# Peptides against a protein of PDB entry 5KEZ, part 203

Target 1, 320 residues: chain A of PDB entry 5KEZ
Amino acid sequence: NVAIYNPFRPWWERYQPVSYKLCTRSGNEDEFRNMVTRCNNVGVRIYVDAVINHMCGNAVSAGTSSTCGSYFNPGSRDFPAVPYSGWDFNDGKCKTGSGDIENYNDATQVRDCRLTGLLDLALEKDYVRSKIAEYMNHLIDIGVAGFRLDASKHMWPGDIKAILDKLHNLNSNWFPAGSKPFIYQEVIDLGGEPIKSSDYFGNGRVTEFKYGAKLGTVIRKWNGEKMSYLKNWGEGWGFVPSDRALVFVDNHDNQRGHGAGGASILTFWDARLYKMAVGFMLAHPYGFTRVMSSYRWPRQFQNGNDVNDWVGPPNNNGVI

## One batch from the design tools (peptide; made by RFdiffusion4, then SolubleMPNN)

Design b2_p23_3_s2 (from b2_p23_3, 7 letters changed)
Fold by OpenDDE base, seed 3:
Structure b2_p23_3_s2 (fold): chain B 320 residues (1-320), chain A 23 residues (1-23)
Amino acid sequence: as target 1 above (320 residues)
Amino acid sequence: SRAYMVEDASFWGTDAPMFGYPA
């Protein structure tokens, strides 16, 4: 991914890929392989956050400022480490003036335009699908158990399916023969927008962002909400079917007070309430649960916003 | 530069009900 130095190595640089090389702030491919092996050997499975909707931001400077030193040029859509070129992006499909998503009530924009400047891959192209599948299959062959598909809301479900149809079975050294990778898709659907979580049920599980948002409101006792109202928690609250839901109290985005959930989201900053929420989540049978492991950073609020929400995990001069 | 767009408060206006549906 892009190595960002202003601000200094933010967490979100990981979501700006320039190649599919397994070479990041966390280590190289050999180290990753070693970790996966060690984890699998003790029954701990690894699921990779796969960023396949886009490459890096369109305004990032060209060069070799990346975690593995690969050259890239966002301006010309040149990512030779893949390789991708200008033919592999949706620049021509997006009809907005900026080239970015401008209206989330326009499903076509949401999927064909750039997410906050991130170069949008043309996932309709078999070439692009194959490059992504090769990346994911390499991970599968290493021994990962599945994937979180980042920014799935911004990909056409059919394109996702086409990629998934190219995937290998899981590594038989640790998984039963014929096992398929576990897939969950990040789709932010709190209602009111044309893109629905149900659009993605055919590909795997979907993040249920209503879960953390609603639970936060209840536990915070906002708007007169009571714990007793949780008696029909899950589908009874309008959430997706349990067998399609991946649930969580917070994630890396809404932990920072923005994204899906806003101020209602409980985090480790609200330690007592957060423990209550996580405890409830783990005790309740609805959905597939995910527990967040995060870190403290020096928050500095200006006009209600943390100007340091970019701060990544503890590191040694950028290396984790 | 940022990877994720910040949602504004207006999004909450179209949110699902904040209470459970009838049992």
Scores: peptide ipSAE 0.022, ipTM 0.542, DockQ to the pose 0.029; fails the geometry check
Fold by OpenDDE base, seed 5:
Structure b2_p23_3_s2 (fold): chain B 320 residues (1-320), chain A 23 residues (1-23)
Amino acid sequence: as target 1 above (320 residues)
Amino acid sequence: SRAYMVEDASFWGTDAPMFGYPA
């Protein structure tokens, strides 16, 4: 991915890929392979956060400032380490003036335009689908158990399906022969927009962002909400079917105080209430549960916003 | 300053419980 130095090595640089090489500030491919093997050998399975909707930002300077030293040129859409070229992006398909998503009530531009400047891959092309599948199959062959698909809301469900259809069975050294990867898709659907989480049920599970938002409101006792109201928690609260839901109290995005649930989201900063929420989630049968493991950073609020929300995991001069 | 545009939750409707309070 791109190495960002202003601010200094933020968490979000990881979501700006320039290649599919397994070489980042978290480690190299050999170290990753070793970790996956050791985990599998004791029954711990690994699921990869796969960034397949886009490459890096369109305004990033060309060069070799990346975690593996790979050359890239956002201006010309040149990513030779893949390789991708200008033919592999949706620039000509997006009809907005900026080239970015401008209206989330227009499903076409949500999927065909750039997410805040991130170069949008043309997932309709078999070539692009195949390059992504090769990346994911490499991980499957190493021994991962499945994937979180980042920014699934910004990909056409049929394009995702076409990629998934190219995937190998899981590695038979650790999984039963014929096993398929576990897929869950990040789709932010709190209602009010044309893209629905149900559009993606055919590809696997989806994130249920209403879960953390509503649970936070209840446990905070906002608007007179009571714990007793949780007696029909799950589908009774308008959530997706339990067998399609991936549920969580917070994630790395909404932990930073805005969007996808807003201020209602509980985090480790609210220690007592957070423990209550996580305990309830783990005790209740609805959905497939995910528990967050995060870190403390020096928050600095200005006009209600944390100006240090970019801070990544604890590191030594950029190395994790 | 973030790589992603975070959608403003204030622009979204939140679903009311389908079966009311309490169940």
Scores: peptide ipSAE 0.020, ipTM 0.540, DockQ to the pose 0.028
Fold by OpenDDE base, seed 1:
Formats: C-alpha cells, structure tokens, sequence
Structure b2_p23_3_s2 (fold): chain B 320 residues (1-320), chain A 23 residues (1-23)
C-alpha cells in the first residue's frame, strides 16, 4: 500500500493498495505464511481483510512511496505491480463532476464512482476479477480460511460473485477437501439508502452495523431503552437473518468517534459498558460474532472531533 | 420488547465524510 507520511503512517494507508504483494507494515509474506501455519496448527483460522474495491487515492503522488517499494502512478492509473492500467478503472463509468461519490442515494454512483478519492476498480472486467482472484487464491493457498471484503457496498454483488466463483477450495492441509472460503462483506446498511444488506446475501455473510449501534443505545440506556427489550434481540429487532449476520460491538471505523453507528458505539474507552456489550454479544446466539482487538492512541478532541483518529497500530519492529 | 425502526442513513453518518477513508 501507499506509505503516508503526513500524518505519519496512519491506519488508513492500509486501505490504499498499490499492489497485492504481501509486503506491508504488518510484515512480509514469509512472516505471514509462518503466522498462518502456526495458527492453523492450533485451530486458529485466519480471515483476511481484502481491499478489492479500489486502489490508492487519486491525489497520492506517483513514485515508489509504498510499503514494498512498488512504483505506482495514480494520475495515470498505472499500477504495474498488478498490473493495472487506465483500462481497469471506472473513470469512464462514473458520471459525477468530481469523479467521487456525490450522492449515496444513487446506487450507481456508490458503486461506480470513487469512494473518497480512492481509484475505483472496474470489477465488471474479467481481467480485474482475475487479478483479484489471483490475489485471494494466493492467500487461500497459503492457508487462510476466508475473507472480509472491504467496501462491499461499493461493489456490485454480481461482480463479487464472479470473483468468488474463481476462488480455490481451502488448503487441504488444514481444511476438509472441498471447503470453501468463509466470506463476510462489509456493507454499511443502517437504512435510508438504496443499497441493502440483502443485496449481498448470496455472496456470504454481511456486517450488521445495526447491532453495535442499537446495543450501544440499550446499554447506555438512551431513549428509555432497557435491557429487557433484548428479549427478541436479532431478527426480532429487524436485523438481518442470523445466518447472514456478522456482528460486532465496534470496528476500526466507528471506534474513532464517528461513522456508522455514531456516538452510540461502545468501545474500549468505555471499559465497563464495553465489557457488558461484548459479554452479551458472545452469550447471545444471534449472528457470527467478531471481537475487536484494538489499541490505545493519544486522543485529542478539538470541537468534538479527535484530531488523532488517524493514529495507526503500534510498530516498533522497523517494518517499512 | 421493541422492534427496530429503520432510520435515515445520513443521521448515522454513513456518507463518505463519515466512512473513515480520508484522502
């Protein structure tokens, strides 16, 4: 991915890929392979956060300022390490003046235009689908068990399906023969927009962002909410079917004070309430649960906003 | 018990500025 130095190596640089090389601040491919092997050997499975909707921001300077030194040129859409070129992006499909998503009530914009400047891949092209599948298959062959598909809301479900149809079975060294990768898709659906979580049920599980948002409201006792109201928690609250739900109390985005879920989201900063929420989530049978393991950063609020919400995970091992 | 009422997505901050992908 791109190496951002202002601010210094923020968390979100990881979501701006310039190649599919396993060579980032998380480690190199050998280290990753070693981790996957060791984890699988003790029954711990690995699910990769796969960023396949886009490449890096269109405003990032061209050059070799990337975690593995790969050259890239956002201006010309040149990513030779893949390789991608100008033919592999949705520049011609997006009809907005800026090239970015301008109206989230327009599903076509949401899927064909750039998410906050991130160069939007033309996932309708078989070439692009194949390059993504090659990346994911490499991970599958290493031994990962599945994927979180980042920004699935911004991809056409049929394009996702086309990619998934190209995937290998899981590595038979650790998984039963014929096993398919576990897929959950990040779709932010809190209502009010045309794109729905149900659009993606055919591809796998979907993140249920209503879960953490509403659970936070209940535990915080906002709006007269009571724990007793959780008697029919899950489908009874209008959430997606349990077998389609990936549930969580917080994620890296909404943990940082704003985003999907707003101020209701409970985090480790609210230790007691957070433990209650996580405990409830783990005890209740609804959905596939995900527990977040995050880190502290020096929060600095200015005008209600944490100006240090960019701070990335600790890295003291010299990984570039 | 209560059932969830679908709320306006903009109220929850689901638009681009609130998504978490800064430039």
Amino acid sequence: as target 1 above (320 residues)
Amino acid sequence: SRAYMVEDASFWGTDAPMFGYPA
Scores: peptide ipSAE 0.023, ipTM 0.592, DockQ to the pose 0.035
Fold by OpenDDE base, seed 2:
Structure b2_p23_3_s2 (fold): chain B 320 residues (1-320), chain A 23 residues (1-23)
Amino acid sequence: as target 1 above (320 residues)
Amino acid sequence: SRAYMVEDASFWGTDAPMFGYPA
């Protein structure tokens, strides 16, 4: 991914890839392979956050300022380490003046235009699909158990399916023969937009962002909400079917007040209420549960916004 | 940052083990 130095190595640089090399400030491929093996050997499975919707931001300077030193040029859409070229992006397909998503009520824009300037890959192209599949298959062959698909809302479900159809079975050294990777898709659907979580059910599970948002409101006792209202928690609250849901109290985005859920989201900053929420989630049968492991950072609020929301995990001069 | 709003979703039925699912 790109190496960002202003601010200094933010968490979000991880979501700006310039190659599919397993070479980052967390380690190299050998170290990753070692970690996966060690985890698998004790029954801990690894799921990779796969960033396949886009490459880095269009405004990032060209050069070799990347975690593995690979050259890239956002301006010319040149990513030779893949390789991608200008033919592999949706620049011509997106019809907005800016090239970015301008209207989230236009599903075509949401999927064909750049997410906040991130260069949008042309996932309709078999070449692009194959490069992504090669990346994911390499991970599968190493021994990962599945994937979180980042920014799934911004990809056509059929394109995702086409990629998934190219994937290998899981590594039989640790998984039953014929096992397919576990897939869950990040889709932010709190209603009000044309793209729905149900559009993606055919590809695997989806994130249910209503879960943390509504649970936070209840536990905070906002608007007269009561714990007793959780009697029909799950589908009764309009959530996706339990067998399609991946649920969580917070994630890295909404822990910083971004993404989905707003101020209702409970985090470790509100320790008592957060423990209640996580405890409830783990006790309740609805959905596949995910527990957040995060870190503290020096929050500094200005006009209601944390100006330090970019701060990444504890590191040694950028190395984790 | 991404935009979001709130409404109901439809139902669909498949489940998979934590380690994946059979082909």
Scores: peptide ipSAE 0.028, ipTM 0.503, DockQ to the pose 0.052; fails the geometry check

Design b2_p23_3_s3 (from b2_p23_3, 9 letters changed)
Fold by OpenDDE base, seed 4:
Structure b2_p23_3_s3 (fold): chain B 320 residues (1-320), chain A 23 residues (1-23)
Amino acid sequence: as target 1 above (320 residues)
Amino acid sequence: SRAYMVEDASFWGHSSPMFGYPA
């Protein structure tokens, strides 16, 4: 991914890929392979956060400032380490003046235009699908158990399916022969927008962002909400079917701001309430649970927003 | 029947991730 130095190595640089090489702040491919092996050997499975909707931001300077040293040129859409070129992006497909998503009530914009300037891959192209599949298959062959598909809301479900159809079975050294990768898709559906979580049920599980938002409201006792209202927690609250739900109290995004879930989201900063929420989540049968493991950073709030929400995990001069 | 009705999504704003890139 792009190496960002202003601010200094933010967490979100990981979501700006320039190649599918397994070299990041966390280590190289050999180290990753070693980690996966060691984890699998003790029954801990690895699920990769796969950033396949886009490459890096369109405004990032060309060069080799990347975690694996790969050259890239956002201006010309050149990512030779893949390789991708201008033919592999949705620049001509997006019809907005800026090239970015301008209206989230326009599903076509949401999927064909750039997410906050991130170069949007043309996932309709078999070439692009194949390059992504190759990346994911390499990970599968290493021994990962599945994937979180980042920014799935911004990909057409059919394109995702086409990629998934190219995936190998899981590595039989650790998984039963014929096992398929576990897929969960990040789709932010809090209602009110045309793209629905149900659009993605055919590809795997979907993040249920209503879960953390509503649970936070209840635990905080906002708007007269009571714990007793959780008797029909899950589908009874309008959430997606349990077998399609990936549930969580918070994630890295809503942990940092007023995005999906807003101020109701409970985090480790609210230790007591957070433990209550996480405990409830783990005890309740609804959905597949995900527990957040985060870190502290020097928060500085200005106008209700943390200006240091960019701060990445503890590191040694940028190396994790 | 649902015991809880989902609030209007306008309260949440547009539902997008918060990661970005340098301005």
Scores: peptide ipSAE 0.026, ipTM 0.633, DockQ to the pose 0.032
Fold by OpenDDE base, seed 1:
Structure b2_p23_3_s3 (fold): chain B 320 residues (1-320), chain A 23 residues (1-23)
Amino acid sequence: as target 1 above (320 residues)
Amino acid sequence: SRAYMVEDASFWGHSSPMFGYPA
């Protein structure tokens, strides 16, 4: 991915790929392979946060300032390490003046325009689908069990399906023959927008962002909410079907206070309430549960916003 | 108990999953 130095190596640089090489601040491919093997050998499975909607930001300078030294040129949409070219992006398809998503009530913009400047891949093209599938299949062959599909809201469900249809079965060294990868899709659906979680049910599970948001309000006793109201928690609260839901108390985005869920989101910063929420989540049968493992950073609030919400995970091993 | 009514996403926060990205 792109190496961002201002601010210094933020968490979000990881979501600006310039190649599909397994060579990042998280480690190299050998280290990753080793981890996957060790985990699988003790029954711990790995799923990968797969960034397949886009490449890096359009405003990033061309060059080799990337975690594996790969050359890239956002201006010309040149990513030779894949390779991608200008033909592989939705620049001509997006009709907004900026080239970015400007109206989230326009599903076409949401899916065909750039998410906050991130170069939007033309997932309608078989070439692009194949390159992504090759990346994911490489991971599957290493031994991963599945994927979180980043920014699924910004991809057409049919394009996702086309990619998934190209995927290998899981590695039979650790999984039963014929096993398919576990797929869950990041879709932020809190209502009020045309794109719905149900659009993606056919591809796998979907993140239920209402879960953490509403659980937070209940445990915080906001708006007169009571724990007793959780008697019909899940579908009874209007959440997606349990077998389609991936649930969580917080994620890396909304943990920082103003993502999907807003201030209602409980985090490790609210230790007691957070433990209550996580405990409830793990005890309740609704959805597939995900527990957050995060880190502390030096929060600095200015006008209600943490100006250090960019701080990435600790890294002191010298990996650039 | 109660049934939750889906509310506008803007009420709860950013719709973009990449809200941390600078422009």
Scores: peptide ipSAE 0.023, ipTM 0.630, DockQ to the pose 0.035
Fold by OpenDDE base, seed 3:
Structure b2_p23_3_s3 (fold): chain B 320 residues (1-320), chain A 23 residues (1-23)
Amino acid sequence: as target 1 above (320 residues)
Amino acid sequence: SRAYMVEDASFWGHSSPMFGYPA
């Protein structure tokens, strides 16, 4: 991914890929392979956060400022380490003046335009699908158990399916022969927008962002909410079917107070209430549970926003 | 100054009874 130095190596640089090479702030491919092997050998499975909707931001300077040193040129859509070119992006499909998503009530914009400037891959192309599948299959062959598909809301479900149909079975050294990768898709559906979580049920599980948002409100006792209202928690609250839901109290985005829940989201900053929420989640049978492991950063609020929400995990001069 | 942002929605802040679900 892009190595960003202003601000200094933010967490979100990981979501600006320039190649599918396994060289990151966390280590190189050999180290990753070693980690996966060690984890699998003790029954701990690895699920990779796969960023396949886009490449890096369109305004990032061309060069070799990347975690694996690969050259890239966002301006010309040149990513030779893949390789991708201008033919592999949705620039010509997006009809907005900026080239970015401008209206989330327009499903076509959400899918075909750039997410906050991130170069949007043309996932309708078999070439692009194959390059992504090769990346994911490499990980499967290493021994990962499945994937979180980042920004799934911004990909057409059919394109996702086409990629998934190219995937290998899991590595038989650790998984039963014929096992398929576990797939969960990040789809933010809190209602009121045209794209629905149900659009993605055919590809695997989806993130249920209503879970953390509603649970936070209840535990915080906002608007007269009571714990007793949770007696029909899950489908009874209008959530997706349990067998399609991946649930969580917070994630890296809404932990920072913005998006998909806002201020209602409970985090480690509210330690007691957070423990209550996580405990409830783990005790309740609804959905497939995910527990967040995060870190403290020096929050600095200005006009209601944390200006340091970019801060990544503790590191040694950029290396985690 | 951010790689990507999450869109906010107005659905949160209400219990199931407010949306017609039995308590």
Scores: peptide ipSAE 0.023, ipTM 0.562, DockQ to the pose 0.027
Fold by OpenDDE base, seed 2:
Formats: C-alpha cells, sequence, structure tokens
Structure b2_p23_3_s3 (fold): chain B 320 residues (1-320), chain A 23 residues (1-23)
C-alpha cells in the first residue's frame, strides 16, 4: 500500500493498495505465512481484510513511496506491480463531473465512481477479476480461512460473485477437502439508500451496521430506551436474517466517531457500557459475532471531531 | 413500544464508509 507520512503512517493508508504483494509495515510474506501456519495449527483461523474495490487515492504522488517499494502512478492509473493500467479503472464509466461519488441515491455512481478519490477498479473486466482472484487464491493457498470484502457496497454483487467463483477451496492441510472460504461483505445499509444488504446475500454474510447503532441507543438509554425492548432483538428490529449477519458493537471507522452509527456507537472509551454491549452480543444467538480489538490514541477534539482520528496502532517509527 | 416494531433506520443518514483518505 501507499506509505503516507503526513500524517505519519495513518491507519487508513492500509486501505490504499498499489499492489497485491504481501509486504507491509506489519511484515513480509514469509512472516505472514508463518503466522497463518502457527495459528491454524492451534485452531485459530485467519480472515483477510481484502481491499479489492479500488487502488490508492487519485491525489497520491507517483513514485515508490509504498510499503514494498513498488512504483505506482495514480495520475496515469499505472500500477505495474499488478499490473493495472488506465484500461482497468472505471474513469470512463463514471459520469460525474468530479469522477467521485456525488449522489449516494444513485446506485450506479456508488459502484462506478471513486469513493472519496480512491481509484475505482473496473470489476466488470475479466482481467481485473482474475488479478484479484489470483491475489485471494494466493492467500487461500497459504491457509487463510476467508475474507472480509472491504467496500462491498461499492462493487456490483455480480462482479463480486464472478471473483468468488474463481476462488480455490481452502487448504486441505487444515480444512476439510472441498471447504470454501468464509466470506463476509462490508455493506453499510442503515436504510434510506438504494443499495441494500440483501443485494449481497448471494455472495456470503453481510455486516449489519444497524446492530451496533441500535444497541448503543438502548444501552445509553437515549429517548427512554429500555433493555426490555431487546426482547425481539434481531430480525424483529429489521435486521438482516441471522444466517446472513455479521454483527459487532463497533469497528475501526465508527469507533472514531464517524461512519455508520454516529455517536450511538459504544466503544472501549465508554468501558462500562461497552462491556455490557459486548456481553449482550456474545450471549445473544443472533448473527455471527465479531469482537473488536483496538488501542488507545491521544484524542484531541476540535469542533466535536477528533483531529487525531488518523492515528494507527502502536508502532516503532512506523513499523508495527 | 419499540420492542415490537421494525424501526425506520432512514434517519441515520448517509452510510458511506470513512476508511479512505486521499493524500
Amino acid sequence: as target 1 above (320 residues)
Amino acid sequence: SRAYMVEDASFWGHSSPMFGYPA
């Protein structure tokens, strides 16, 4: 991915890929392979956060400022380490003046235009699908158990399906023969927009962002909310079917006070309420649960916003 | 009460992720 130095190595640089090389400030491919092997050998499965909707931001300077030193040029859409060229992006398909998503009520823009400047891959192309599948298959062959598909809302479900259809079965050294990767898709559906979580049910599980948002309001006792209202928690609250749901109290985005859920989201900063929420989630049968493991950072609020929300995990001069 | 109704979540507003920032 791109190496950002202003601010200094933010967490979000990891979501701006310039290659599919397994080489980041967290380690190299050999170290990753070793970790996967050791984890599998003790029954711990690994799921990769796969960033396949886009490459890096269009405004990032060209050069070799990347975690593996690979050259890239956002301006010319040149990513030779893959390789991708200008033919592999949706620049011509997106019809907005800026090239970015401008109207989230237009599903075509949401999927064909750039997400906050991130260069949008042309996932309708078999070449692009194959390059992504090769990346994911390499991980599968190493021994990962599945994937979180980042920014799935911004990909056509059919394109995702086409990629998934190219995937290998899981590594039989640790998984039963014929096992398929566990797929869950990040789709933010809080209502009011044309893209729905149900559009993606055919590809795997979907993140249910209503879960943490609604649970937060209840546990915070906002507007007279009561715990007794959780009697029909799950589908009764309009959530996706339990067998399609990946549930969580918070994630890295909404833990920082923005994104899906807003101020209702409970985090470790509110330790008592957070423990209540996580305990409830783990006790309740609805959905497949995910527990957040995070870190503290020096928050500094200005006009209601944390100006240090970019801070990544503890590191040694950028190396994790 | 809310215990027995499906709520309209449209009031939560825009649902785009905030994970990526251009340089």
Scores: peptide ipSAE 0.029, ipTM 0.646, DockQ to the pose 0.032; fails the geometry check

